# Designs tried in a protein design run: peptides against a protein of PDB entry 5A53. Part 1

No score or structure here was measured in a lab: all are predicted.

Target 1, 230 residues: chain A of PDB entry 5A53
Amino acid sequence: LVENVKQALFIPGQSCNKNLHDIMVDLSALKKPDMKRFNRKNDIHPFEDMSPLEFFSEKNDCSLMVLMTSSKKRKNNMTFIRTFGYKIYDMIELMVADNFKLLSDFKKLTFTVGLKPMFTFQGAAFDTHPVYKQIKSLFLDFFRGESTDLQDVAGLQHVISMTIQGDFQDGEPLPNVLFRVYKLKSYKSDQGGKRLPRIELVEIGPRLDFKIGRIHTPSPDMVTEAHKKP
Structure headers, positions and changes below count from the first letter of each chain, unless a header shows other numbers.
Peptide ipSAE was made for these designs. It is ipSAE averaged over its two directions, with the distance scale d0 held at 1.0 Angstrom where the peptide's residues are scored. Compare it between designs on one protein only; published cut-offs may not apply.
The geometry check fails a fold that doesn't show the stated peptide or that is severely misdrawn somewhere.

## One batch from the design tools (peptide)

Design b1_p8_1 (made by RFdiffusion4)
Fold by OpenDDE base, seed 2:
Structure b1_p8_1 (fold): chain B 230 residues (1-230), chain A 8 residues (1-8)
Amino acid sequence: as target 1 above (230 residues)
Amino acid sequence: HYYSPVEV
C-alpha cells in the first residue's frame, strides 16, 4: 500500500514573532513540495479548542499542521498536530530554544526538493518512553516523502538527526530533543593514486533544540482506526 | 486517506 505523502500546513498563531516566522520558513522548506503556509496570524489555542485546526486540516487537505505561538510560558512554541480523517490524532508542543540556527547561518548547499530524509535517533527513550516515541513517530511521519521502494543510498541527500539531550530518570524534566539536519557530500579523494569515495555530513540547518511542552495523545480507538490498513 | 501513524 503506497500511502500518499502527507501535506503539512504551517500556521502562524496570534503570538507568532519574527523568530518563529523565520524558523517556520526554514523548517517548512524541508517539507517542500508537500507544504502550505498561512500568511496571516490565526488566533488558535489547540489545547483549549481543537475545532479550528480540524477545520483547517479538512479545508486544506493537510493531515500535518504546525502552529507557531510564543508566550512567556511557552516561548518559540511549535505545536505539531496530526489529524486522522480531519480529526485531531495527536499534538505536541516543541519549544525552540534561543540557541537556534537558521539556514542562513550555514553554508548554502543546493538540494533536490522532495527527497526523503534519512533519520537517526540517539537515545534509548525514543523506543521506550511514550513522549519520545511520539516525537519519533511524528518526525518520521512528518518528513516521510514519496515511498520509493529503493531507498537508493544514491538518492540520499539529507540526514535528520534527533538526539535526546542527556539521560533522565523518572520524575525528572524531559530532556530537550536536539534537531540537526545534514547533507551528504560525496567526494572523490585521490589519496595515493586510489580514488576512494568519501562521504561527509555537512550541517545545513536549521538547528533546533526542542523543549517538550504539552501533549495530546489519541484515544485507543483512534489508534486502532489509524492503523487499519485498507 | 488512511493515516498510518508510524508504528510507535
Scores: peptide ipSAE 0.030, ipTM 0.549, DockQ to the pose 0.756
Fold by OpenDDE base, seed 4:
Structure b1_p8_1 (fold): chain B 230 residues (1-230), chain A 8 residues (1-8)
Amino acid sequence: as target 1 above (230 residues)
Amino acid sequence: HYYSPVEV
């Protein structure tokens, strides 16, 4: 069963600023060609009323959405939304820390658009803690490219690394998630007449540290329906 | 649409 590639819609909120716009441009570049961006600001408050997002999901045929907002309480906030049957499945606020780096801060490297990234997750909580499990699921789903039968290692161009920043105990604030993007570089080394493949990872950006905000989880019924194989 | 099971 070849699943259709999920389309992403990037939405500037009313409070979207220049920094968020630049972050949106850079992050959305990793989702090309399966990405749309709105140019106009939209007054959307997803934790108060979800209906505008459901409308946009259906109208644009996008099951992934990212709302860009900023306030004193929630600075550089990226609300990630997933829909199932154009209804809200889950939502999570990920606030970008001020130490972010844009693609322009790194050495420009040519890349092929549409290649599926490999993911790495660092931190046991990605497999055990419900919030980090949701983040893992979200990013794997968000950057899932075409299921080409050619999962050939030859098609691997990008590695996305997600790291939980430190240990935490129950009742403590959840550590940030460090988002990093690397390009795989293959070098032919001729050592002693044997061609040994050398692979290097080069950071290409963006570099984002995500502070976790508010979360909406799906109902058990929606989980069951979303996991039904056709 | 196959979501990875987020254990609720």
Scores: peptide ipSAE 0.022, ipTM 0.545, DockQ to the pose 0.297
Fold by OpenDDE base, seed 3:
Structure b1_p8_1 (fold): chain B 230 residues (1-230), chain A 8 residues (1-8)
Amino acid sequence: as target 1 above (230 residues)
Amino acid sequence: HYYSPVEV
C-alpha cells in the first residue's frame, strides 16, 4: 500500500510573534513541497476546541498541522497536530527555548527540495516512554515524504537528530528534546593521488530545543481504526 | 486518502 505524502499546514495563532513566524518559515522549508502556510493569524485554542483544526484539515487536505502561539505560560509554543479522516488523532505542545537558531545563523548550503531526511534518535525513552514515543512517531510521520521502498544512500541529503536532554526519573519533569538538522556534504579528498570519498555532517538549522507541554492522545478505537490496512 | 500514523 503506497500512502500519499502527508501535507502539512502551518497556522499562525493570534499570539504568533516574529520569532515564531521565523521559526515557522524555517521549519516549514524542510517540509517543502508538501507544505502550506497561512499568512493570516487565526484564533485557535486546540485544547479547548478542536473543531477549527478539523475544519482546516479537511478544507486544505492536510493531515499534519502546526499551530504557532505564545503566552507567558507557553512561550514560543508549536502545537503539532495529526488528523485521521480529518479528525484529530493526536496533539502535542512543543515550546521552543529562547536559545534557538534560524537558518540564517548557519552557512547557507544548496540542497534539493523534497528529499526524505534520515532520522537519529538519542535516548532510550524514545522507545519506552509514551510521550517520547509519540514525539518519535510524530516526527517520523511529519517528514516521511514519499514512500520509496529503496532509500538509496546516494539520495540521502539531510539528517534530523532528536536527543532527549539528559536522564530523568519517574515523577520528574520531562527533559527537553534537542532538534538538530544536518546536511551530508561529500568531499573528494586528494590523499597521495587517491581520491577518497569523505562525508561530513554540517549543521544547517534550524536549531530548536523543545520543552514538552500538553498532549492529546487518540482513543483506543481511533488507534485501531488508524492502523487498519484497507 | 488513507494516512496511517507511524508505528513506533
Scores: peptide ipSAE 0.254, ipTM 0.854, DockQ to the pose 0.832
Fold by OpenDDE base, seed 1:
Structure b1_p8_1 (fold): chain B 230 residues (1-230), chain A 8 residues (1-8)
Amino acid sequence: as target 1 above (230 residues)
Amino acid sequence: HYYSPVEV
């Protein structure tokens, strides 16, 4: 069964500001063509009532949602939501640190829309710690794209790098996740008469440092149902 | 369409 590409819905919350709007635009550009954006602010509090998100998931046929909110306690907060059968599967708050960079802060490079990114994960906790496992799963799912048999290396355009910022011990605050986007630039190097193919990684943005906030995890029953292959 | 989460 070829699963269709998961569609993402970007929702500005009532507290969405200009910075969050700009971040939303730039992050959603990486999800084109498989994204929708609301232009109107919506008053949604997903950790108080999840029902509006389930309604939006069903109405828009989007299994991925990102809610953009900002408060004194949760500044530049991106709540990532996944649904299964239009029911909430999981949620995670990822707050963007003030040092963010937009696409406009980088050299404008042309790119093809709809190409699947390659992911790199740096930090052992992505494979061991439940929160970082959820983040890894979320971003892989969010940017999975079309399941084409031929991952033609020729189709590799983007690398998304996710790095855990430093080591941590049990009971310590969870380090930020550094989100970086690179374009693969191929050029022929003319060194000593040998045209060697050279590949460079050029950062294209956005640059986001995510502080981890609140998390909702699926029930064991929902996990079982979601992993059932038809 | 039912979309399974990515297994990690």
Scores: peptide ipSAE 0.253, ipTM 0.844, DockQ to the pose 0.874

Design b1_p8_1_s1 (made by RFdiffusion4, then SolubleMPNN; from b1_p8_1, 3 letters changed)
Fold by OpenDDE base, seed 3:
Structure b1_p8_1_s1 (fold): chain B 230 residues (1-230), chain A 8 residues (1-8)
Amino acid sequence: as target 1 above (230 residues)
Amino acid sequence: MFYSPVKV
């Protein structure tokens, strides 16, 4: 079953600022061509009323949404939303720390649009803790792209690295998730008449440290329906 | 470094 590529909608909230706009532009560039961006601010409070997001999901045929908002309590907040049948499946607030880097802060590298990123996850909690499991699931789903047969190693251009920042115990605040994007560079090294392929990872941005905020988890019934293979 | 191909 080839699952259709999930489309993403990026929505500037009423409190969206220049920094969030720039982050939105850069992050959404990684989702091209399967991405739409709104140019107008929308007054949406997803943890108070989800109906506007469900409406936008249906109207734009987007099962992925990112709402950009900022307040004193939730600075540089990216709310990631997934829908199933245009109904809210899950939501998570990921607040970008002030130490972020944009694509312009890195050496400009050309890349082919539409290639699937590879993922690396660092931290045992991505497989054990429910919040980090949701984050892992979200990002894998968000950037899955078109089902290409894995046989074309030549199509692997990007690695997204997600790292839990440090260890934590039960009852402690959840550590940030460090989001990093790398490009694979292949060099032909001529060593001793044998051209050995050399691969290097080069950070291309954006660089984002995510502080975890509020979460909405799907109902058990929605989980069951979303996992039903037709 | 586990390259987990997205299990379809």
Scores: peptide ipSAE 0.008, ipTM 0.433, DockQ to the pose 0.065
Fold by OpenDDE base, seed 1:
Structure b1_p8_1_s1 (fold): chain B 230 residues (1-230), chain A 8 residues (1-8)
Amino acid sequence: as target 1 above (230 residues)
Amino acid sequence: MFYSPVKV
């Protein structure tokens, strides 16, 4: 059973601003063709009432959602939501720091839509700390796309790098997650008569530093159900 | 299935 590619729904909240809109456009471009965007602002407060998101999940057949909101307390906030059976599975607030870069800030490179990104995770906490494990799980799930055989290196176009910004101890604020997108660029090097393919990573954007906000974790029962292989 | 990192 090849799991169907999860569809993402991008939702502008009532407080969505131009920056968030631009970020939404750029991030959603990486999820094409498996994405929808609402053009209208929706007054949704997922940590107060999740029912509107469950409704949108079902109505749009989207198991992934991103709510774009901004306030003084939670500036440039991207709430990532996953659903299981159109019920909220988990949520995480990821606030984009002001140092963000859009695709337009980088050299325009042609890319094929629909190619899966490869992920790299930097920081041991991605495998040990529950919050960073959720982030890792979320982004891998979000950008998984169609099951392509890993063997097609020729299909590898993008690398998404996620880095925990520094070390932290228990009780300290969780470091930001640095989200970077690179394109693999192959060069033919003529050095020494052997055409050694040189592969370079070229940053293509967007560049996002995520501050971690509020989290909703699934119930143990929902975890069990979501991991059942059909 | 949600990605659970397989314990390597």
Scores: peptide ipSAE 0.008, ipTM 0.462, DockQ to the pose 0.188; fails the geometry check
Fold by OpenDDE base, seed 2:
Structure b1_p8_1_s1 (fold): chain B 230 residues (1-230), chain A 8 residues (1-8)
Amino acid sequence: as target 1 above (230 residues)
Amino acid sequence: MFYSPVKV
């Protein structure tokens, strides 16, 4: 079963600022060609009323959405939304810390549009803690791209690294998730007359540190339905 | 379920 590539819709909220717009542009560039962006601000409060997002999901045929909002309490907030059957499946607020870097802050590298990134996850909580499991699931789903049977390493262009920023105990604030994007660069190195392939990871951006905010989790029934193989 | 890890 080849799952169709999920389309992402990027939505500037009413409180979307220049920084969020720039972050939106850069993050959405990694999702090309499977993304749409709204140019107009929309007054959406997903944790108060989800119906506008469900409408946009259906109208645009997008099962992934990212709402860009900013407030004093939730600065540089990216609400990631997934839908199933155009109904809200899950949501998570990821607030971008002020130390972010844009693609323009890195060395410009050419890349092929539409190649599936490889993911790396650093932190045991990505496999054990419900919130980090949701984040892992979300990002894997968001950037899945076309399922190629041949993950030819030769086709590997990007690595997305997600790191939990330190250890934490129960009842402590959840550490940030460090989002980093690297390009694989192959070199032919002549070492001692043998051409050995050398691969380097070059950070290409954006660089985002995500503070975790509010979360909406799916009902068990919706989980069951979403996991049903047709 | 609604979860907020941030101390409101």
Scores: peptide ipSAE 0.007, ipTM 0.472, DockQ to the pose 0.044
Fold by OpenDDE base, seed 5:
Structure b1_p8_1_s1 (fold): chain B 230 residues (1-230), chain A 8 residues (1-8)
Amino acid sequence: as target 1 above (230 residues)
Amino acid sequence: MFYSPVKV
């Protein structure tokens, strides 16, 4: 079963600022061609009323959404939303720390649009803790792209690294998730007559440190339905 | 840039 590539809709909220707009542009560039961006602000409060997001999901045929909002309490907030059957499946607030870097802060590298990133996850909690499991699932789902059986390693262009910033115990605040994007550069190293392909990772941006905010977890019924392979 | 809310 080839699942259709999930489309992402980027929505500037009423409180969207220039920084969030720039972050939105750069992050959405990684989702090309499978993304839409609204150019106008929308007054959406997803943790108060989810119905506008369900409406946008259906009308735009987007099962992925990112709402860009900012407040004193939730500065540079990217609310990631997934829908199933155009109904809210899950939501998570990821607040971008002020130390963010845009694509313009890195050396411009040409890239092929639509190539799937490889993901790396650093931190055991991505496999054990429910919140980090949701984040892992979300980002894998968000950037899955076209299911090509032949993931030709030669076609691997990007690596997205997600790192939990430190260890934590129960009852402690959840550490930030460090989002990094690298391009694979193949160098023909002429070391000693054996042309060993040297692969280097070059950071290309954006660089985002995500603080975890509010979460909406799917109902058990929606989990069951979403995992039903037809 | 005047952002008008667009309800699609």
Scores: peptide ipSAE 0.007, ipTM 0.453, DockQ to the pose 0.028

Design b1_p8_1_s2 (made by RFdiffusion4, then SolubleMPNN; from b1_p8_1, 4 letters changed)
Fold by OpenDDE base, seed 5:
Structure b1_p8_1_s2 (fold): chain B 230 residues (1-230), chain A 8 residues (1-8)
Amino acid sequence: as target 1 above (230 residues)
Amino acid sequence: MFFSPVKV
């Protein structure tokens, strides 16, 4: 069963600013060609009313959405939404810290559109803690792209690294998630007649530190339905 | 189907 590539819809909220717009453009570039962007601001408050997002999911055939909003309490907020059957499955607010870097802040590297990133996750909580498990699941789902059986290692161009910023105990504020994007560069090292392919990781951006905000988790019934293989 | 991380 080849699951269709999930389409992402990027939505500027009413409070979307230039920084969020630029972040949206750069992050959505990694999801090409499987993305749509709205050019107009939309007044959407997903934690108050989810119905506009469900409508947009259905109308645009997008099971992934990112809402861009900013307030004093939730500055540079990217709300990531997943739908199942055009109904809200889960949501998470990820607020981008002010230290972000855009693609323009890095050496311009051409990337092939449509290549799947490899993910790396640093931090045990990605496998144990519900919130970080949701983040891991979300980003893997978001960037999965076309299921080609032949992940020819030769086609691997990008690595997305997600790191939990430090240790934490139960009841403590959840550490930020550090989002980094690298391009694999192969160098032919002519060291001593053995051309060993040297692979280097070069950061290409964007660089985003995500502060975790509000979360909506799916109902147990929705989890069961979403995991049913037809 | 959530991509189960291949346990490497």
Scores: peptide ipSAE 0.010, ipTM 0.465, DockQ to the pose 0.142
Fold by OpenDDE base, seed 3:
Structure b1_p8_1_s2 (fold): chain B 230 residues (1-230), chain A 8 residues (1-8)
Amino acid sequence: as target 1 above (230 residues)
Amino acid sequence: MFFSPVKV
């Protein structure tokens, strides 16, 4: 079963600012060619009314959406939305900390568009805690791309690293998730007549520290339907 | 399938 590549729609909210726009551009570049961006601001409050997002999902044939908003309480907020059958499946607010870095802050490296990133997850809570499980599921789903049966190792150009920032106990605020993007750089080493391929990881950006905000979880029925194999 | 299990 080859699942169709999920399309992402990036939506600037009414409160979208220049920083969020720049972050949106850079993050969405990693989702090319399976990405659309709106140029106009839209007044959407997904935790109050989800209907505009369901409409956009259906109209644009996008099962992934990212809403860009900013307020005093939720600064640099990226709301990630998934839909199933054009209905809201889940949502999560991820607020970008002020220490973010754009692609322009790193050494310009060319990359092939459409290659799937590899993922690394650091922190036990990604496998145990429901919120971090949702984050892991979301990002894996968001960047999955086309199922190529050819694990062409030669096509592995990007690694996305997601790290939980520190340990936490029950009842404590959830630590930030550190989002990092690396390019695999292969070097021909000429050591002693044996060309051993040397691989280095080079950070390419964007660099984002996500503070976790509000979450909408799917109903058990929607989970069951979403996991049904046709 | 909304969640294709990534056969890792």
Scores: peptide ipSAE 0.009, ipTM 0.481, DockQ to the pose 0.284
Fold by OpenDDE base, seed 4:
Structure b1_p8_1_s2 (fold): chain B 230 residues (1-230), chain A 8 residues (1-8)
Amino acid sequence: as target 1 above (230 residues)
Amino acid sequence: MFFSPVKV
């Protein structure tokens, strides 16, 4: 069973600014070709009314959505939405810190469009804490790409690293998630008679530090339905 | 945890 690649829809909200637009362009470039972007601003408030997002999911056949909004309370906010059967499954607000770097801030490296990233997750909470488990699940689902056959190890060019910024205790604010993107570079090693390829990681951007905002979690029934194998 | 693809 070849799982269809999930399509992503990037939506500028009414309060979308230049910085969010630039972040949207760069992040969506990593999701090509399985990405759509709206050119017009849309007045959507997902935590007040989810129905416009369900409508967009169905109309565009996109099970992944990212809404770009910015306010004093929620600056540079990326709301990540997943749908199941065109109904809202989960949502999470990830606010980009002001220290972000765009692709243009890094040395231009050519990459092939459509290749799957590898993921690394740093922090035990990605496996234990409900919020970080949701973030891990979201990003794995967002960038999964096509289930290509056995030949695909040769197609690994990107590593996405996600790190929880420090330790935290119960009742403390949740630490930021550090999002980093690297390109794998292979070099021929001429040293010592064994042609072992040397692999280096080069950061290519974007560089995003995500502050966690509001969360919507699926009902237990929706979880059960979403995990049913056909 | 991989979600089953919605059969479209």
Scores: peptide ipSAE 0.013, ipTM 0.531, DockQ to the pose 0.171
Fold by OpenDDE base, seed 2:
Structure b1_p8_1_s2 (fold): chain B 230 residues (1-230), chain A 8 residues (1-8)
Amino acid sequence: as target 1 above (230 residues)
Amino acid sequence: MFFSPVKV
């Protein structure tokens, strides 16, 4: 069963600022070619009314959406939305901390558009805690790309690393998720007359520290329907 | 469009 590649729609909210726009451009570049961006700001409040997002999902045939908003309470907020049958499946607010780095802050490296990133997840909570499970699921789904049966290791260009920033106990604020993007760089090293392949990870950006905000979770029925294999 | 279960 080959699932179609999920298309992402990036939506500037009414409160979208220059920083969010730049972050949006950089993050969406990693989703090319399976990405659309709106150029106009849209007044969308997804936790108050989801209908505009469902409309955009259907109209643009995008099952992934990212809404860019900023307020005093939710600065540099990226609301990640998934839809199933053009209905909201889940949502999560991920607020970008001020220490972010853009692609322009890193050494420019060429990359092939459309290659799937590998993921690494650091932190046990990605497998145990419901919020971090949702984040893991979201990012894996967001960047999955075309199902290739051949994991050609030669086609592995990017690694996305997601790290939970420290330990936490029940009732404590959820630690940030550190989003990092690396390019695999292969070198031919000649060490002692043997050409050994050397692989280095080079950070390419963007660098984003996500503070977790509000969450919408799917109904059990919608989970069941979304996991049905045809 | 199905959500593949995250193989935990």
Scores: peptide ipSAE 0.011, ipTM 0.486, DockQ to the pose 0.412

Design b1_p8_2 (made by RFdiffusion4)
Fold by OpenDDE base, seed 4:
Structure b1_p8_2 (fold): chain B 230 residues (1-230), chain A 8 residues (1-8)
Amino acid sequence: as target 1 above (230 residues)
Amino acid sequence: PKLYHPEE
């Protein structure tokens, strides 16, 4: 069963600003061609009423959504939403810190659109803590591309690194997640007639530090249904 | 660090 590539819908909220728009453009570029963007602002409050998002999911055939909002309490907020059967599965607020870098802040490198990234996760909590497990699941699901037989390292162009910023104990505020994007550069070194493959990682952007906000977790019944293999 | 493919 070839699982259909999940489509992402980027939605500017009513409070979307220039910085969020620029972040949206850059992050969505990594999801091409499986991405749609709305040009109009929409007054959506997903933690108050989820119905508008379910409507957009169905109407646009998008199981991934990102709502761009900003307030004094939740500055540069990216709400990531997943749907199952056009119903809300889970949601998480990830607020972008002011130290963000855009693609324009890095050396422009040519890249092929539609190549799947690989991921690295730094921090034990990505495997043990419910919130970081959700973040890991979300980003893996978000950037899942077409099943290509070219699982070969030869098709690897991008690596996305996600790092938990520091240690934390129970009851402490959750550390930020550092989002970094690298391009793999392959060089042929000719050393004494032996061609040794050399691979270098070059940061290409965007660079985002995510502060964790509000979370909606799926019901146990929805978890069971979403994980049923046909 | 372990590399993850989004399909895994």
Scores: peptide ipSAE 0.120, ipTM 0.800, DockQ to the pose 0.066
Fold by OpenDDE base, seed 2:
Structure b1_p8_2 (fold): chain B 230 residues (1-230), chain A 8 residues (1-8)
Amino acid sequence: as target 1 above (230 residues)
Amino acid sequence: PKLYHPEE
């Protein structure tokens, strides 16, 4: 079963500001061509009423959505939503810290649109803690492109690194997730007349530190249905 | 570090 590439819809909320717009543009550029962006603000409160998001999911054929909102309590908030059968599967609020960097803050590097990133996850909690497991699942799912049998090293352009910022114990606030994007640069080094392949990682942006907010988890029934291979 | 393919 070749699953169709999941389409992402980026939605400016009513409280979307310039910073969130810029973040939206830069993050969504990594999801091209499998991305749509709304230019108009929409008054959506997904933790109060999910029905508008389900409507947008179905109307746009997008199983991934990102709602951009900002308030005093939830500044620079990116709500990541997944749908299954155009019904809400899960949601997570990820608030971007003020120290963010845009693509314009890095050296302009040309990249090929549509190449899938590889991921690295730093922190044991990505495999053990339910919230970080959801984040890991979400980002892997979000940036999943076309099933290509040959991820030759030649097809690897980007590495996305996700790091849990520090250790935490039960009952403590969940550490931020550090989102970093690197481009692989292949160089031929001439050392003593031998051309050795050299690969370097160069940060290209955006640079985002995510503070974890509210979460919606799927019902057991939806988990079962979503894992059913047709 | 383990590299993950989004398809895995």
Scores: peptide ipSAE 0.144, ipTM 0.817, DockQ to the pose 0.054; fails the geometry check
Fold by OpenDDE base, seed 5:
Structure b1_p8_2 (fold): chain B 230 residues (1-230), chain A 8 residues (1-8)
Amino acid sequence: as target 1 above (230 residues)
Amino acid sequence: PKLYHPEE
């Protein structure tokens, strides 16, 4: 069963600002061609009423959504939503720190649209802690492209690195997740007549540090249904 | 660092 590539819908909230718009544009560029963006602001409060998101999921055939909002308490907030059967599966608020960098802040490199990124996760909590497990699952799912049999190294263009910023103990605030995007550059190094393929990672952006906010976790029943292989 | 493919 070839799962259809999940489509993402980027939604400017009522409080969406220019910075969030720019972040939205850049992050969504990595999801092309499997991305839609709303041009109008929508008054959506997903932790108060999820029904508008379910409606948008169904109407746009998007199982991934990102709501862009900003407030004093939740500045530069990207709410990532997943749906299953057009019902909310999970949600997580990821607030972008002010130190963000846009694609325009990096050297413009030509890239092929639609190539799947590979991921690296730094921090044991990505495999053990429920919140970081959700983040890992979310981003892997979000950037899952078409199943190409050719996972050839030749098709690897981008690496997304996600790092938990520091260690934490039980009861401590959850460290930020550092989101970094790299392009693989193959250089033929002419070292002594042996063309050794050198692969270099070049940061291409966007550069985002995510502060974790509110989370909605799926019901056990929805987990069971979503993991049922058709 | 382990590279993860989104399908893994």
Scores: peptide ipSAE 0.135, ipTM 0.809, DockQ to the pose 0.053
Fold by OpenDDE base, seed 3:
Structure b1_p8_2 (fold): chain B 230 residues (1-230), chain A 8 residues (1-8)
Amino acid sequence: as target 1 above (230 residues)
Amino acid sequence: PKLYHPEE
């Protein structure tokens, strides 16, 4: 069963500002062609009422959503939402730190649109801690793209790196997640008349440090239903 | 580091 590629909807909230708009544009560019963006601000408070997001999920046929909001308590907040059957499955607030870099801050490189990224995860908590497991699951699901039988290394264009910033103990605040995007650049090196293939990783942006906010976890019943292979 | 394909 080739699962249809999950479509993402980017939604500017009422408190969306220029910085968040720019971040939205840049992050959503990585999800092309499987992405929609709203141009109008929408007054949505997903942790108070989820019904508007369920409506947008169904109306736009998008099982992935990102709500862009900003407040004094939750500055540069990207709420990532997943739906199953157009009902909210899970949500997580990821607040972008002020040290962010846009695509314009990096050297422009040509790339093919629609190629799937590969991921690297740094930090044991991505496999053990429930919050970081959700983040790992979310980003893998968000950028999965079209199912292809041929995982040819020749088709690898992008690597997304996600790093937990430092160690933490129980009861401590959860460290930020460092989001980095790299392009694989192939070179032919002329060393002694033999052209050896050289591969380099070049950061292309955006560069985002995510502070973890509020989380909505799926009900056990929804987990069971979402993992049922038809 | 292990590389993950989103489909794996």
Scores: peptide ipSAE 0.141, ipTM 0.813, DockQ to the pose 0.053

